# Peptides against a protein of PDB entry 6PSE, part 125

Target 1, 78 residues: chain A of PDB entry 6PSE
Amino acid sequence: PSEEEEYARLVMEAQPEWLRAEVKRLSHELAETTREKIQAAEYGLAVLEEKHQLKLQFEELEVDYEAIRSEMEQLKEA

## One batch from the design tools (peptide; made by RFdiffusion4, then SolubleMPNN)

Design b2_p25_7_s3 (from b2_p25_7, 15 letters changed)
Fold by OpenDDE base, seed 2:
Order: C-alpha cells, then structure tokens, then sequence
Structure b2_p25_7_s3 (fold): chain B 78 residues (1-78), chain C 78 residues (1-78), chain A 25 residues (1-25)
C-alpha cells in the first residue's frame, strides 16, 4: 500500500489519544509551513522591488548612453 | 479564553469522529500550504534570476557608457 | 541584495524533492 493509504488506515484505526497528538503535530507543522510560506513571499517581494529599482536605473542609463552615442556619431560625421 | 485555549479545549473534549475529520482537514491544509510555499520559492528564484540578468546588462552598459564618455571627454579636450 | 535566500531556498528545495519522491511512490 502507498504511504497515503497506510496513513489513512492508521487514522481510521487510531485511538483518541493518538488522534489528539496528531492534531497537535499537524497544527504545529501547518503553523511552521505557513510562516515559511510568508517568508518566501516576503523575500520574493523584496527581490521584485530591487529588480524594479534596477530596471529604472538601467532605463535612465540607456537614455544617457543614447544621448552620448548620438552626439558622438554626429561629431564623427562632421 | 483565547482562540487557542478554546481550540485546545475542543480538541481535548472532541469525539474520535471529529478528531479524524480534523486530522483530515489539517492534512489537506498542510499539503496546500506546502505547495504554496514551494510556489513562492520558485517565484522568488525566478525573480532573482531576472534581477541577476538585468544586473549583468546594467554593468555591461555602464562599461560601454564610460568608454564613450571618456572618448568624448578626450575629443572635447583636444 | 541585503537578503540571503540561501537558507530558505535550500529548505524549500528539500521539501520539493521530498514531495516529488512521495508523489512518485
């Protein structure tokens, strides 16, 4: 049987004391996993913001670069 | 009493049928939250990679910009 | 970046691998 099927059988045959312990265990794991999910989301948002700021800087530099490039091209043609 | 204390009392006084249902509920939520955590991590990695590529492009443009700037400065001084 | 994702990412990768292995069973 799969681990899932074995676990399902265990739950069905378990005594209340085991079930209460399992509820506590799962509640704890859920809380921890939820915290980790939030942390991952917060990190993703921070990186996204950094990327956005970098993109703005890049675009500004592109404008400045094209201005100088164009001026240089004009000087070389004259 | 706090929600946590109320929940704890509920678990202590619950019948096996409720406890089995709660184990099932928590298992489902844990599985979903785990998937969401993984998705958040994958997204964060993707954004991080995009940021890294953008940084490389930015640094390359900075080098090109400084090269043209320096050449332009030399031309203006001559 | 001021953020170090390494600890969380390693943990998440481990979870992904574990989950994949369980699903394949």
Amino acid sequence: as target 1 above (78 residues)
Amino acid sequence: as target 1 above (78 residues)
Amino acid sequence: SLLDPTPLLLELEAYEKKLEEEVKK
Scores: peptide ipSAE 0.093, ipTM 0.782, DockQ to the pose 0.046
Fold by OpenDDE base, seed 4:
Structure b2_p25_7_s3 (fold): chain B 78 residues (1-78), chain C 78 residues (1-78), chain A 25 residues (1-25)
Amino acid sequence: as target 1 above (78 residues)
Amino acid sequence: as target 1 above (78 residues)
Amino acid sequence: SLLDPTPLLLELEAYEKKLEEEVKK
């Protein structure tokens, strides 16, 4: 029997006191897991924003680099 | 009375059939929320990795830029 | 990025809103 099957049987045979405790446990875990999910999402957003800013900086530097590269190339060809 | 207090009372007064149904409901929601949490975490990690790669590229370009800048500066001073 | 942040953003917004509403009760 799988753990899932055993758990299902436990739930079916459980007394009200156990069931109430299980509801409480599951409610707590659900609340905690939900909070953690949100936190993970917030973290992801923060990193995404940082990446975006970094991308902008990178693109700016790339433009500057190409400008100097082009100038240098022209000077060498003269 | 808060929703939490009302829910607590419901749980205390509930029949086993309701409690079993609630355990099932909460178990399902917990499983789903857990999956979503993991997905959110995975997304965050993916973005973090992308940011890391971008940072490496940025730093590389920065080195190259400084090299050309320095060379150009030296040529102009000669 | 190859990643579409939209789904996560929407989920975040929805759950944050829900959380705020629950805290206010």
Scores: peptide ipSAE 0.094, ipTM 0.782, DockQ to the pose 0.045
Fold by OpenDDE base, seed 1:
Structure b2_p25_7_s3 (fold): chain B 78 residues (1-78), chain C 78 residues (1-78), chain A 25 residues (1-25)
Amino acid sequence: as target 1 above (78 residues)
Amino acid sequence: as target 1 above (78 residues)
Amino acid sequence: SLLDPTPLLLELEAYEKKLEEEVKK
């Protein structure tokens, strides 16, 4: 039997006291996991924003670089 | 009474059938939330990697840019 | 980065790995 099946059997045969304790445990774990999920999402969003800003800076630098490169190339060809 | 207090009272006074159903519900929600948390983490890691690669590219471009800028400045001063 | 998500992300990776191992059994 899988752990899931065994757990299901346990729940089916459990006394109210155990069930109440399990509800409490699961509620706590759910709350913690939810908090962690939210935190992970917030971090992901922050990194995404940083990446976006970096991308903008990169593209700006590319423009500046190409301008100077082109000017330099023209000077060398003259 | 707060919702939490009311829920606590409900759990305390609940019949086994309700408690089993609640365990099932909470287990399901926990599983889903856990999956979502993991997904959020995976996404965050992917974005971090992308940002890292972009940063490397940016720094490389900065080096190239400064090289050309310096050369151009020297040419103008001569 | 302004934030250091690494500790949490590592924890989450550990959870993922654990979960995968459980599913494989």
Scores: peptide ipSAE 0.095, ipTM 0.782, DockQ to the pose 0.048
Fold by OpenDDE base, seed 5:
Structure b2_p25_7_s3 (fold): chain B 78 residues (1-78), chain C 78 residues (1-78), chain A 25 residues (1-25)
Amino acid sequence: as target 1 above (78 residues)
Amino acid sequence: as target 1 above (78 residues)
Amino acid sequence: SLLDPTPLLLELEAYEKKLEEEVKK
């Protein structure tokens, strides 16, 4: 039997005391996992914002670079 | 009483059938939340990698830009 | 990026908002 089936059997045959303990355990794990999920999302959002700002800086530098490059090119052609 | 206290009372007084249902519910929610957490983490990692690559590109462009800027500055001073 | 965090972020924001509202009650 799969672990899932074994777990299901355990739950089915368990006494109330075990079931209450399992509810407590699962509730705790759910709370922690939920917090971790939120934190992961927040971190991802922060990194995304940083990447966005960096992209803006990069694009600005590209414009400046192309301006100088173009000017240099003109000077070399003259 | 707080919702937590009320829930605790409910769990304490619940019959096995309710407890089994609650274990099932919590297990399902935990599984889903875990999946979502992993997905959020994977996304964050991907964004981090993209930001890193962008940073490398930015730094390379900065070097190139400074080289041209310096050359232009020398030309203007001559 | 081909990755779209929007759905998850929206769900998380909604969850957080709901949680905050419940706490404020």
Scores: peptide ipSAE 0.094, ipTM 0.780, DockQ to the pose 0.046

Design b2_p25_8_s2 (from b2_p25_8, 13 letters changed)
Fold by OpenDDE base, seed 3:
Structure b2_p25_8_s2 (fold): chain B 78 residues (1-78), chain C 78 residues (1-78), chain A 25 residues (1-25)
Amino acid sequence: as target 1 above (78 residues)
Amino acid sequence: as target 1 above (78 residues)
Amino acid sequence: SLPSDAEIEAFFQRILDEEAKRRAE
């Protein structure tokens, strides 16, 4: 039998005391996993914001670079 | 009483059928939350890599910009 | 304060390593 089938049998045959303990265990693991998921989302959003700011700075520098490049090209062709 | 205290009382007074249903519910929510946590981590790593590549491109452009700026300044001072 | 990129990367990698371990068991 698969581990899933064995666990299902355990739950079906379990006494109330074991079931209450399992509810407590699962509730705790769910709370911890939820906290980690939220933290991961917060970090991901922070990195996205930093990337966005960097992209804006990059685009501004590209404009300035092309302006100077064009001016330099005009001076060399004269 | 707090919602947590009310839930704790419900678990203590619950019949085995309710407890088995609660184990099933919590197991399902834990599996979903775990999947979402993993997906958030994968996405976060991808954004970090994109930010790193953008930073490298920005630093290369800064070097090229300063080179042209310096050349232009020298030409204007001559 | 926001953690460094290296610390954030380590946090994400830990989550993935824990999942890989669970799948290998």
Scores: peptide ipSAE 0.635, ipTM 0.879, DockQ to the pose 0.979
Fold by OpenDDE base, seed 5:
Structure b2_p25_8_s2 (fold): chain B 78 residues (1-78), chain C 78 residues (1-78), chain A 25 residues (1-25)
Amino acid sequence: as target 1 above (78 residues)
Amino acid sequence: as target 1 above (78 residues)
Amino acid sequence: SLPSDAEIEAFFQRILDEEAKRRAE
């Protein structure tokens, strides 16, 4: 039997005291997992924003670089 | 009474059938939330890596830019 | 304040490591 089937059987045959304890356990784990999920999402968004800002800076620098490169190239060809 | 206290009372007074249903519900929600948490973490790591690569590219471009800028400055001062 | 990238990475990696452990059990 799969662990899932065994667990299902356990739940089905369990006494109320065990079931109450299991509800409490699961509720706690769910709350913690939810908090971690939210935190992960927040961090992910923050990193995305930082990456976006960096990309904008990079693109600006590329423009400036190409301008100087082009000017330099023209000077060297003259 | 807080919602938490009310819920606790509900669990305490609940019949086995309700408790089994609640275990099932919570187990399902926990599984889903866990999956979402994992997905968020995987995505977050990917974004971090992308940001890191972009930063390296930016730093390389900065070096190149400063080299050309300096050379250009010298040429203009001569 | 926002954690450092290293701290964020560690946070994400912990989540994945915990999952890997759970799957291995």
Scores: peptide ipSAE 0.637, ipTM 0.879, DockQ to the pose 0.979; fails the geometry check
Fold by OpenDDE base, seed 1:
Order: C-alpha cells, then sequence, then structure tokens
Structure b2_p25_8_s2 (fold): chain B 78 residues (1-78), chain C 78 residues (1-78), chain A 25 residues (1-25)
C-alpha cells in the first residue's frame, strides 16, 4: 500500500482526539507554508523589478556606447 | 469571538466525519500551497541568476564604454 | 528594506532544500 493509502486508512480509523490533533497540525503547517509562499512571491517580484531597472540602464548604456563607437569609427575612416 | 476561536470551537465539537473531511481538505490545501511555494522559489532563483548575468554584462559594457570614451578624449586633446 | 540578493537566494534555496529532504524521507 502507498503511504497515501496508509495515511488514508489511519484517518478513517482514527479517534476524534487524534483527528483534532491532526487538524491542528495541518492548520499550523498550512499557515506557515502560506506565509513562506507569500514571502517568496514578494521577494521574487522585488528581484524582477530590480532586474527590469538594470535592463533599462543597460539598454541606455548600449545606446551611448554605440554612439561613441560610431563616432570613433567615422574618425578612423577619415 | 475571533474567527480563530470560533473555528477552534467547531473543531472541538465536531463529529468524526467532519474531522476526517477537514483533514482531507487541509491536506489538499497544504499540498497545493507547498507546490506553489516551491514554484515561487524556483522562479525566484532563476530571476536572481538572470539579474546577476545582466549585471556582469552591464559592468563589462561600462569598462568598454570608458575605454572608448578615454580614447576619444585623447584624440580630442591632440 | 529588502534583503540582499544573497539573503533572498538563501531563502529560496532553503525552501528547495527542505522539499528535497521531505522527498528523500
Amino acid sequence: as target 1 above (78 residues)
Amino acid sequence: as target 1 above (78 residues)
Amino acid sequence: SLPSDAEIEAFFQRILDEEAKRRAE
């Protein structure tokens, strides 16, 4: 039997006291896991925003670089 | 009474059938939330790596830009 | 203030390491 099937059997045969304890355990774990999920999403979003700003700065520098490169190339061709 | 206190009372007064259903519900929600947490972490790490690579590229371009800028400045001073 | 990239990375990696541990048990 799979662990899932075994757990299902345990739940079906469990006394009310065990079931109440299990509800409490699962509720606590769910709350903690939810908090961590939210925190992970918040951090991920912040990093995305920073990456986006960096990308904009990079693209601006590329434009400036190409301008100087082109000017330099023109001077060398003359 | 807070919703938490009310829920706690419901759990304490619940019949085994309700408790088993609640265990099943919470287990399902925990599994889903855990999956989402993991996905958020995986995505976050990927974005961090992308940002890091972009930063390295930006710093390299800055060096190249300053080199050309300096060369151009020297040509203008001559 | 936002944590450093290293702290954020450590946070994400912890989540994945905990999951890997659970799957190995």
Scores: peptide ipSAE 0.635, ipTM 0.879, DockQ to the pose 0.978
Fold by OpenDDE base, seed 2:
Structure b2_p25_8_s2 (fold): chain B 78 residues (1-78), chain C 78 residues (1-78), chain A 25 residues (1-25)
Amino acid sequence: as target 1 above (78 residues)
Amino acid sequence: as target 1 above (78 residues)
Amino acid sequence: SLPSDAEIEAFFQRILDEEAKRRAE
């Protein structure tokens, strides 16, 4: 049987004391996993914001670069 | 009582059928939350890599920009 | 304060490594 099927049988055959302990265990793991998920989301958003700001700076520099490049080209052709 | 204390009492007074259902519920939520945590981590790493590549492109453009700026300054001073 | 990109990367990688370990067990 799969691990899932074995676990399902364990849950079905378990006494109330084991079930209460399992509820407590799962609740704890869920709380920890939820905290990590939230932290991951917060970090992801922060990196996205930094990437966005960098993109804006890059686009501004591209505009300035093309302006100077064009001016330079005009000076070389005159 | 706090929600935690109320939940703890519910678990203590619960019948096996409720406890089995709660184990199933918590297992499902844990699996979903774990998947979401993994997805957040995968996405976060992808954004970090994109930010890194953008930073490299920005630094290359800065070098090119300063080269043209310097050449332009020299032409204007000569 | 926000951690460095390297620390954030390490955090994400830890999550994925834990998943990989869980799947291997």
Scores: peptide ipSAE 0.636, ipTM 0.879, DockQ to the pose 0.978

Design b2_p25_8_s3 (from b2_p25_8, 11 letters changed)
Fold by OpenDDE base, seed 1:
Structure b2_p25_8_s3 (fold): chain B 78 residues (1-78), chain C 78 residues (1-78), chain A 25 residues (1-25)
Amino acid sequence: as target 1 above (78 residues)
Amino acid sequence: as target 1 above (78 residues)
Amino acid sequence: SLPSDEEIRAFFEGILKKEAEREAA
């Protein structure tokens, strides 16, 4: 029997006291897991924003680099 | 009474059939939330790596930019 | 203030490690 099938059988045969304890356990784990999920999402969004700002700075530097490269080429040709 | 206190009372007074259904519901929500948490962590690590690679490219471009700027300054002074 | 990239990395890796250990148990 799979662990899932064994657990399902245990739930079906369990007394009310065990079931109440299991509801409490699962509620606690769900609350903790939900908090961790939210925190992970918040950190992920923060890193995305930092990456986006860095990308904008990189694109600005590329424009400035090409401008200087072009000016330097003109100076060398004169 | 808080929603938490009302829920706690409901769990205490619930019949076994309701408790079994609640265990099933909470188990399902926990499994889904756990999967979403894992996905958020995997995605976050990927974005961190992308940001790191972009930072390396940015630093390389800064070095190239300063080299051209310095060469151009020398050409203008000659 | 946001944690450092190293702290954020450790947080994400911690989640994945915890789940891998749970699946292996």
Scores: peptide ipSAE 0.649, ipTM 0.881, DockQ to the pose 0.975
Fold by OpenDDE base, seed 3:
Structure b2_p25_8_s3 (fold): chain B 78 residues (1-78), chain C 78 residues (1-78), chain A 25 residues (1-25)
Amino acid sequence: as target 1 above (78 residues)
Amino acid sequence: as target 1 above (78 residues)
Amino acid sequence: SLPSDEEIRAFFEGILKKEAEREAA
């Protein structure tokens, strides 16, 4: 039998005391996993914001660079 | 009573059929939350890599910009 | 204060490592 089928059988044959303990275990794991998921989302958003700010700075620098490049090219052609 | 205390009482007074259903529910929610956590982590790593690549490009452009700026300044002083 | 990029990376990699270990068990 698959592990899933074996676990399903355990749940079906379990006494109330085991079932209550399993509810407690699963509730705890769910709470921890949820906290980790939230933290991951928060970090992801923070990095996205930093990337966005960096992109804006990069685009501004590109404009300034092209302006100077163009000015130099004009001076060399004259 | 707090929601937590009320839930705890429900678990203690519940019949085996309710407990089995609760185990199933919690197992399902845990599986979904785990998948979402993994996806958040994978996405976060991707954004970090994108930010890192952008930072390298920005630093290269800064070097090029300063080189042109310096050359222009020298031409203006001569 | 926001953690460093290295700390954030370690956090994400830690999540993925834990899940890989659970799947292999």
Scores: peptide ipSAE 0.650, ipTM 0.881, DockQ to the pose 0.982
Fold by OpenDDE base, seed 4:
Structure b2_p25_8_s3 (fold): chain B 78 residues (1-78), chain C 78 residues (1-78), chain A 25 residues (1-25)
Amino acid sequence: as target 1 above (78 residues)
Amino acid sequence: as target 1 above (78 residues)
Amino acid sequence: SLPSDEEIRAFFEGILKKEAEREAA
């Protein structure tokens, strides 16, 4: 049997005291995991925003670069 | 009493059938939340890498831009 | 203020490391 099946059997055969303890354990782990998930999402969004701002700056610089490149090309051909 | 205190009381007074159901519920939620947390972390790392690559490209473009700008300035002063 | 990129990286890597360790146990 898989570990999951064994765990399921354990839960089915468990006494109330064990079950209460397991509920407490799982509740705690869920709370912690949820907090970490939220924090991860917040950081991810922050990095996305920074990347977006950087992309805008990059695109602006590309425009400026192409403008100068074009002007330079014109000057060299004249 | 806080919701947490009320929940704790509920768990203490609950029958085994309810407790087993609660273990199942919490286990499921924990598994889902864990998966979401992992995905958030993986995504966050990917975005960080993308931002880093973009920054490198930006810095390269800045160098190229300054080179052309300088050459242009020299040509205009001549 | 936001943590540095390195701190954020460490946070994400920490999550993945913990999970890998849990799966291996």
Scores: peptide ipSAE 0.651, ipTM 0.882, DockQ to the pose 0.965
Fold by OpenDDE base, seed 5:
Structure b2_p25_8_s3 (fold): chain B 78 residues (1-78), chain C 78 residues (1-78), chain A 25 residues (1-25)
Amino acid sequence: as target 1 above (78 residues)
Amino acid sequence: as target 1 above (78 residues)
Amino acid sequence: SLPSDEEIRAFFEGILKKEAEREAA
């Protein structure tokens, strides 16, 4: 039997005390996992925002660079 | 009583059938939340890498821009 | 304040490592 099948069997045959303990365990793990998920989402969003700001700065610099490059090229050709 | 206290009471007074159902519910939610957490982490790492690459590109452009700006300034002052 | 990129990276990698270890067990 798979581990899943074995676990299912344990749950079916378990005494109330074991089941209560398992509910407690799972509740704890769920709470922790949920906090981590939320934190991961918050960090991910923050990094996305920083990336976006950096992209805007990059695009602004590209415009300025191309302007100077073009002016310099014109001066060199004259 | 708080929701937590009420829940604790329910678990303590629950019949095996309810407890088994609760184990199943919590297991499902944990599995789902775990997948979401993993996905968030993977996505976050990808965005961090993209941000890093963009930063490198920005820094390279800054160097090039300052070089041209400086050359242009020198030419204008001469 | 927001953690550094390195700290955020470590957090994400920590999640993935923990899950990989759990799956391998």
Scores: peptide ipSAE 0.651, ipTM 0.881, DockQ to the pose 0.981

Design b2_p25_8_s4 (from b2_p25_8, 8 letters changed)
Fold by OpenDDE base, seed 4:
Structure b2_p25_8_s4 (fold): chain B 78 residues (1-78), chain C 78 residues (1-78), chain A 25 residues (1-25)
Amino acid sequence: as target 1 above (78 residues)
Amino acid sequence: as target 1 above (78 residues)
Amino acid sequence: SLPSDEERRAFFQRILEEEEERERE
């Protein structure tokens, strides 16, 4: 039997005291996991924003670079 | 009473059938939340890498820009 | 202040390492 099937059987055959303890355990784990999920999402969004800002700066520099490059090319051809 | 206290009382007074259903519910939610947490972490790492690569490209462009800027300044001063 | 890239990386990596450990058990 799969671990999932074994666990399901355990739950079906369990006494109320065990079930209450299991509800408490699962509730705690769910709360912690949820907090970590939220934090991971927040960090991910922050990095996305930082990457976006960096991209904007990069694009601005590209424009400036092309302007100087073009001017330089014109000076060298004259 | 807080929602947590009310829930705790509900669990304490609950029948086995309700407790089994609650274990099943919590197990399902935990599994889903865990998957979402993992996915968030994977995406976060990917974005960090993308940002890092972009930063390297930006730094390379800065070097090239400063080189041309300096050359241009020298030509204009001559 | 925002956490450093290293701190965020470590956080994400920990989550993935914990999953890999659970999958091996």
Scores: peptide ipSAE 0.641, ipTM 0.883, DockQ to the pose 0.958
Fold by OpenDDE base, seed 2:
Structure b2_p25_8_s4 (fold): chain B 78 residues (1-78), chain C 78 residues (1-78), chain A 25 residues (1-25)
Amino acid sequence: as target 1 above (78 residues)
Amino acid sequence: as target 1 above (78 residues)
Amino acid sequence: SLPSDEERRAFFQRILEEEEERERE
């Protein structure tokens, strides 16, 4: 039997005291996991924003670089 | 009473059938939330890597830009 | 202040490592 099937049997055969304890355990784990999920999402969004700002800066620098490069090329070809 | 206190009372007074259903519900929600947490972490790592690569490219462009800027400045001052 | 990239990386990596550990048990 799979672990899932064994767990399902355990739940079906369990006494109320075990079931109450399991509800408490699962509730706690769900709360912690939810908090970590939210934190991960917040960090991910922050990194996305930082990456976006960096991309904008990079694109601005590319424009400035191409302007100077073009001017320099014109000077070298004159 | 807080929602938590009300829920705790519900769990304490619940029949085995309700408790079994609640274990199943919580197990399902935990599994889904865990999957979402993992996905958020994987996504976060990917964005961090993308940001890192962009930063390296930006730093390389800054070096090249400063080189051309300096050369151009020297030409203008001569 | 926001966490550093390394702190965020460590956080994400911990989540994945914990999952790998659970899958091995």
Scores: peptide ipSAE 0.641, ipTM 0.883, DockQ to the pose 0.974
Fold by OpenDDE base, seed 3:
Structure b2_p25_8_s4 (fold): chain B 78 residues (1-78), chain C 78 residues (1-78), chain A 25 residues (1-25)
Amino acid sequence: as target 1 above (78 residues)
Amino acid sequence: as target 1 above (78 residues)
Amino acid sequence: SLPSDEERRAFFQRILEEEEERERE
């Protein structure tokens, strides 16, 4: 039998005391997993914001670079 | 009473049929939340890599910009 | 203070490593 089938059988045959303990265990694991999910989302959002700011800085530098490049090209043509 | 206290009372007074249903519900929510946590982690790693690549491109542009700026400055001083 | 990129990477990698371990069991 698969572990899932064995677990399902255990749940079906379990006494109320075991079932209450299992509800508590699962509630705890769900709370921890939810906290980690939220933290992962917060970190991901922060990195997205940092990437966005870096992109804006990159675009500003591109404008400045093209300005100097154009000025240099004009001087070489004169 | 808080929702937590009310829920705790419900678990303590619940019949085996309710407890089995609650185990199934919590198991399902845990599985979904775990999947979402993993997805958030995968997404976070992808954004970190994108930010890193953008930073490398930015640093390359800074080098090119400083090279042209320096050449322009030398021409103005001559 | 914001966590470093390395700290965030390590956090994400830990989550994925824990999943890989569960799939092997």
Scores: peptide ipSAE 0.640, ipTM 0.882, DockQ to the pose 0.967
Fold by OpenDDE base, seed 5:
Structure b2_p25_8_s4 (fold): chain B 78 residues (1-78), chain C 78 residues (1-78), chain A 25 residues (1-25)
Amino acid sequence: as target 1 above (78 residues)
Amino acid sequence: as target 1 above (78 residues)
Amino acid sequence: SLPSDEERRAFFQRILEEEEERERE
């Protein structure tokens, strides 16, 4: 039997005391996992925003660079 | 009583059939939340890498820009 | 202040490492 099938059987045959303990365990794990999921989402969004700001700065610098490059190229060709 | 205290009381007084259903519910929610947590972590790492690559490109462009700017400034002062 | 890139990276990596460990059991 798969671990899932064995676990399912255990749950079906378990005494109330074990089931209560399992509910407590699962509730705790769910709460922790939920907190970590939320934190991961928050970090991901922050990084996205930082990347976006960096992209804007990069594009601004690229415009300035191309302007100077073009001016310099014109001076070299004259 | 808090919702937590009420829930705790419900778990303590619950019949095995309810407890088994609750284990199933919590297991399902945990599995889904875990998957979402993992996905968030994967996306977070990807965005961090993208930001890092963009930062490297930005720093390279800054070096090139400052070189041209300095050369242009010297030409204007001569 | 926001966590550093290294702190965030470590956090994400920990999540994935924990999953890999669970899949091996």
Scores: peptide ipSAE 0.641, ipTM 0.883, DockQ to the pose 0.966

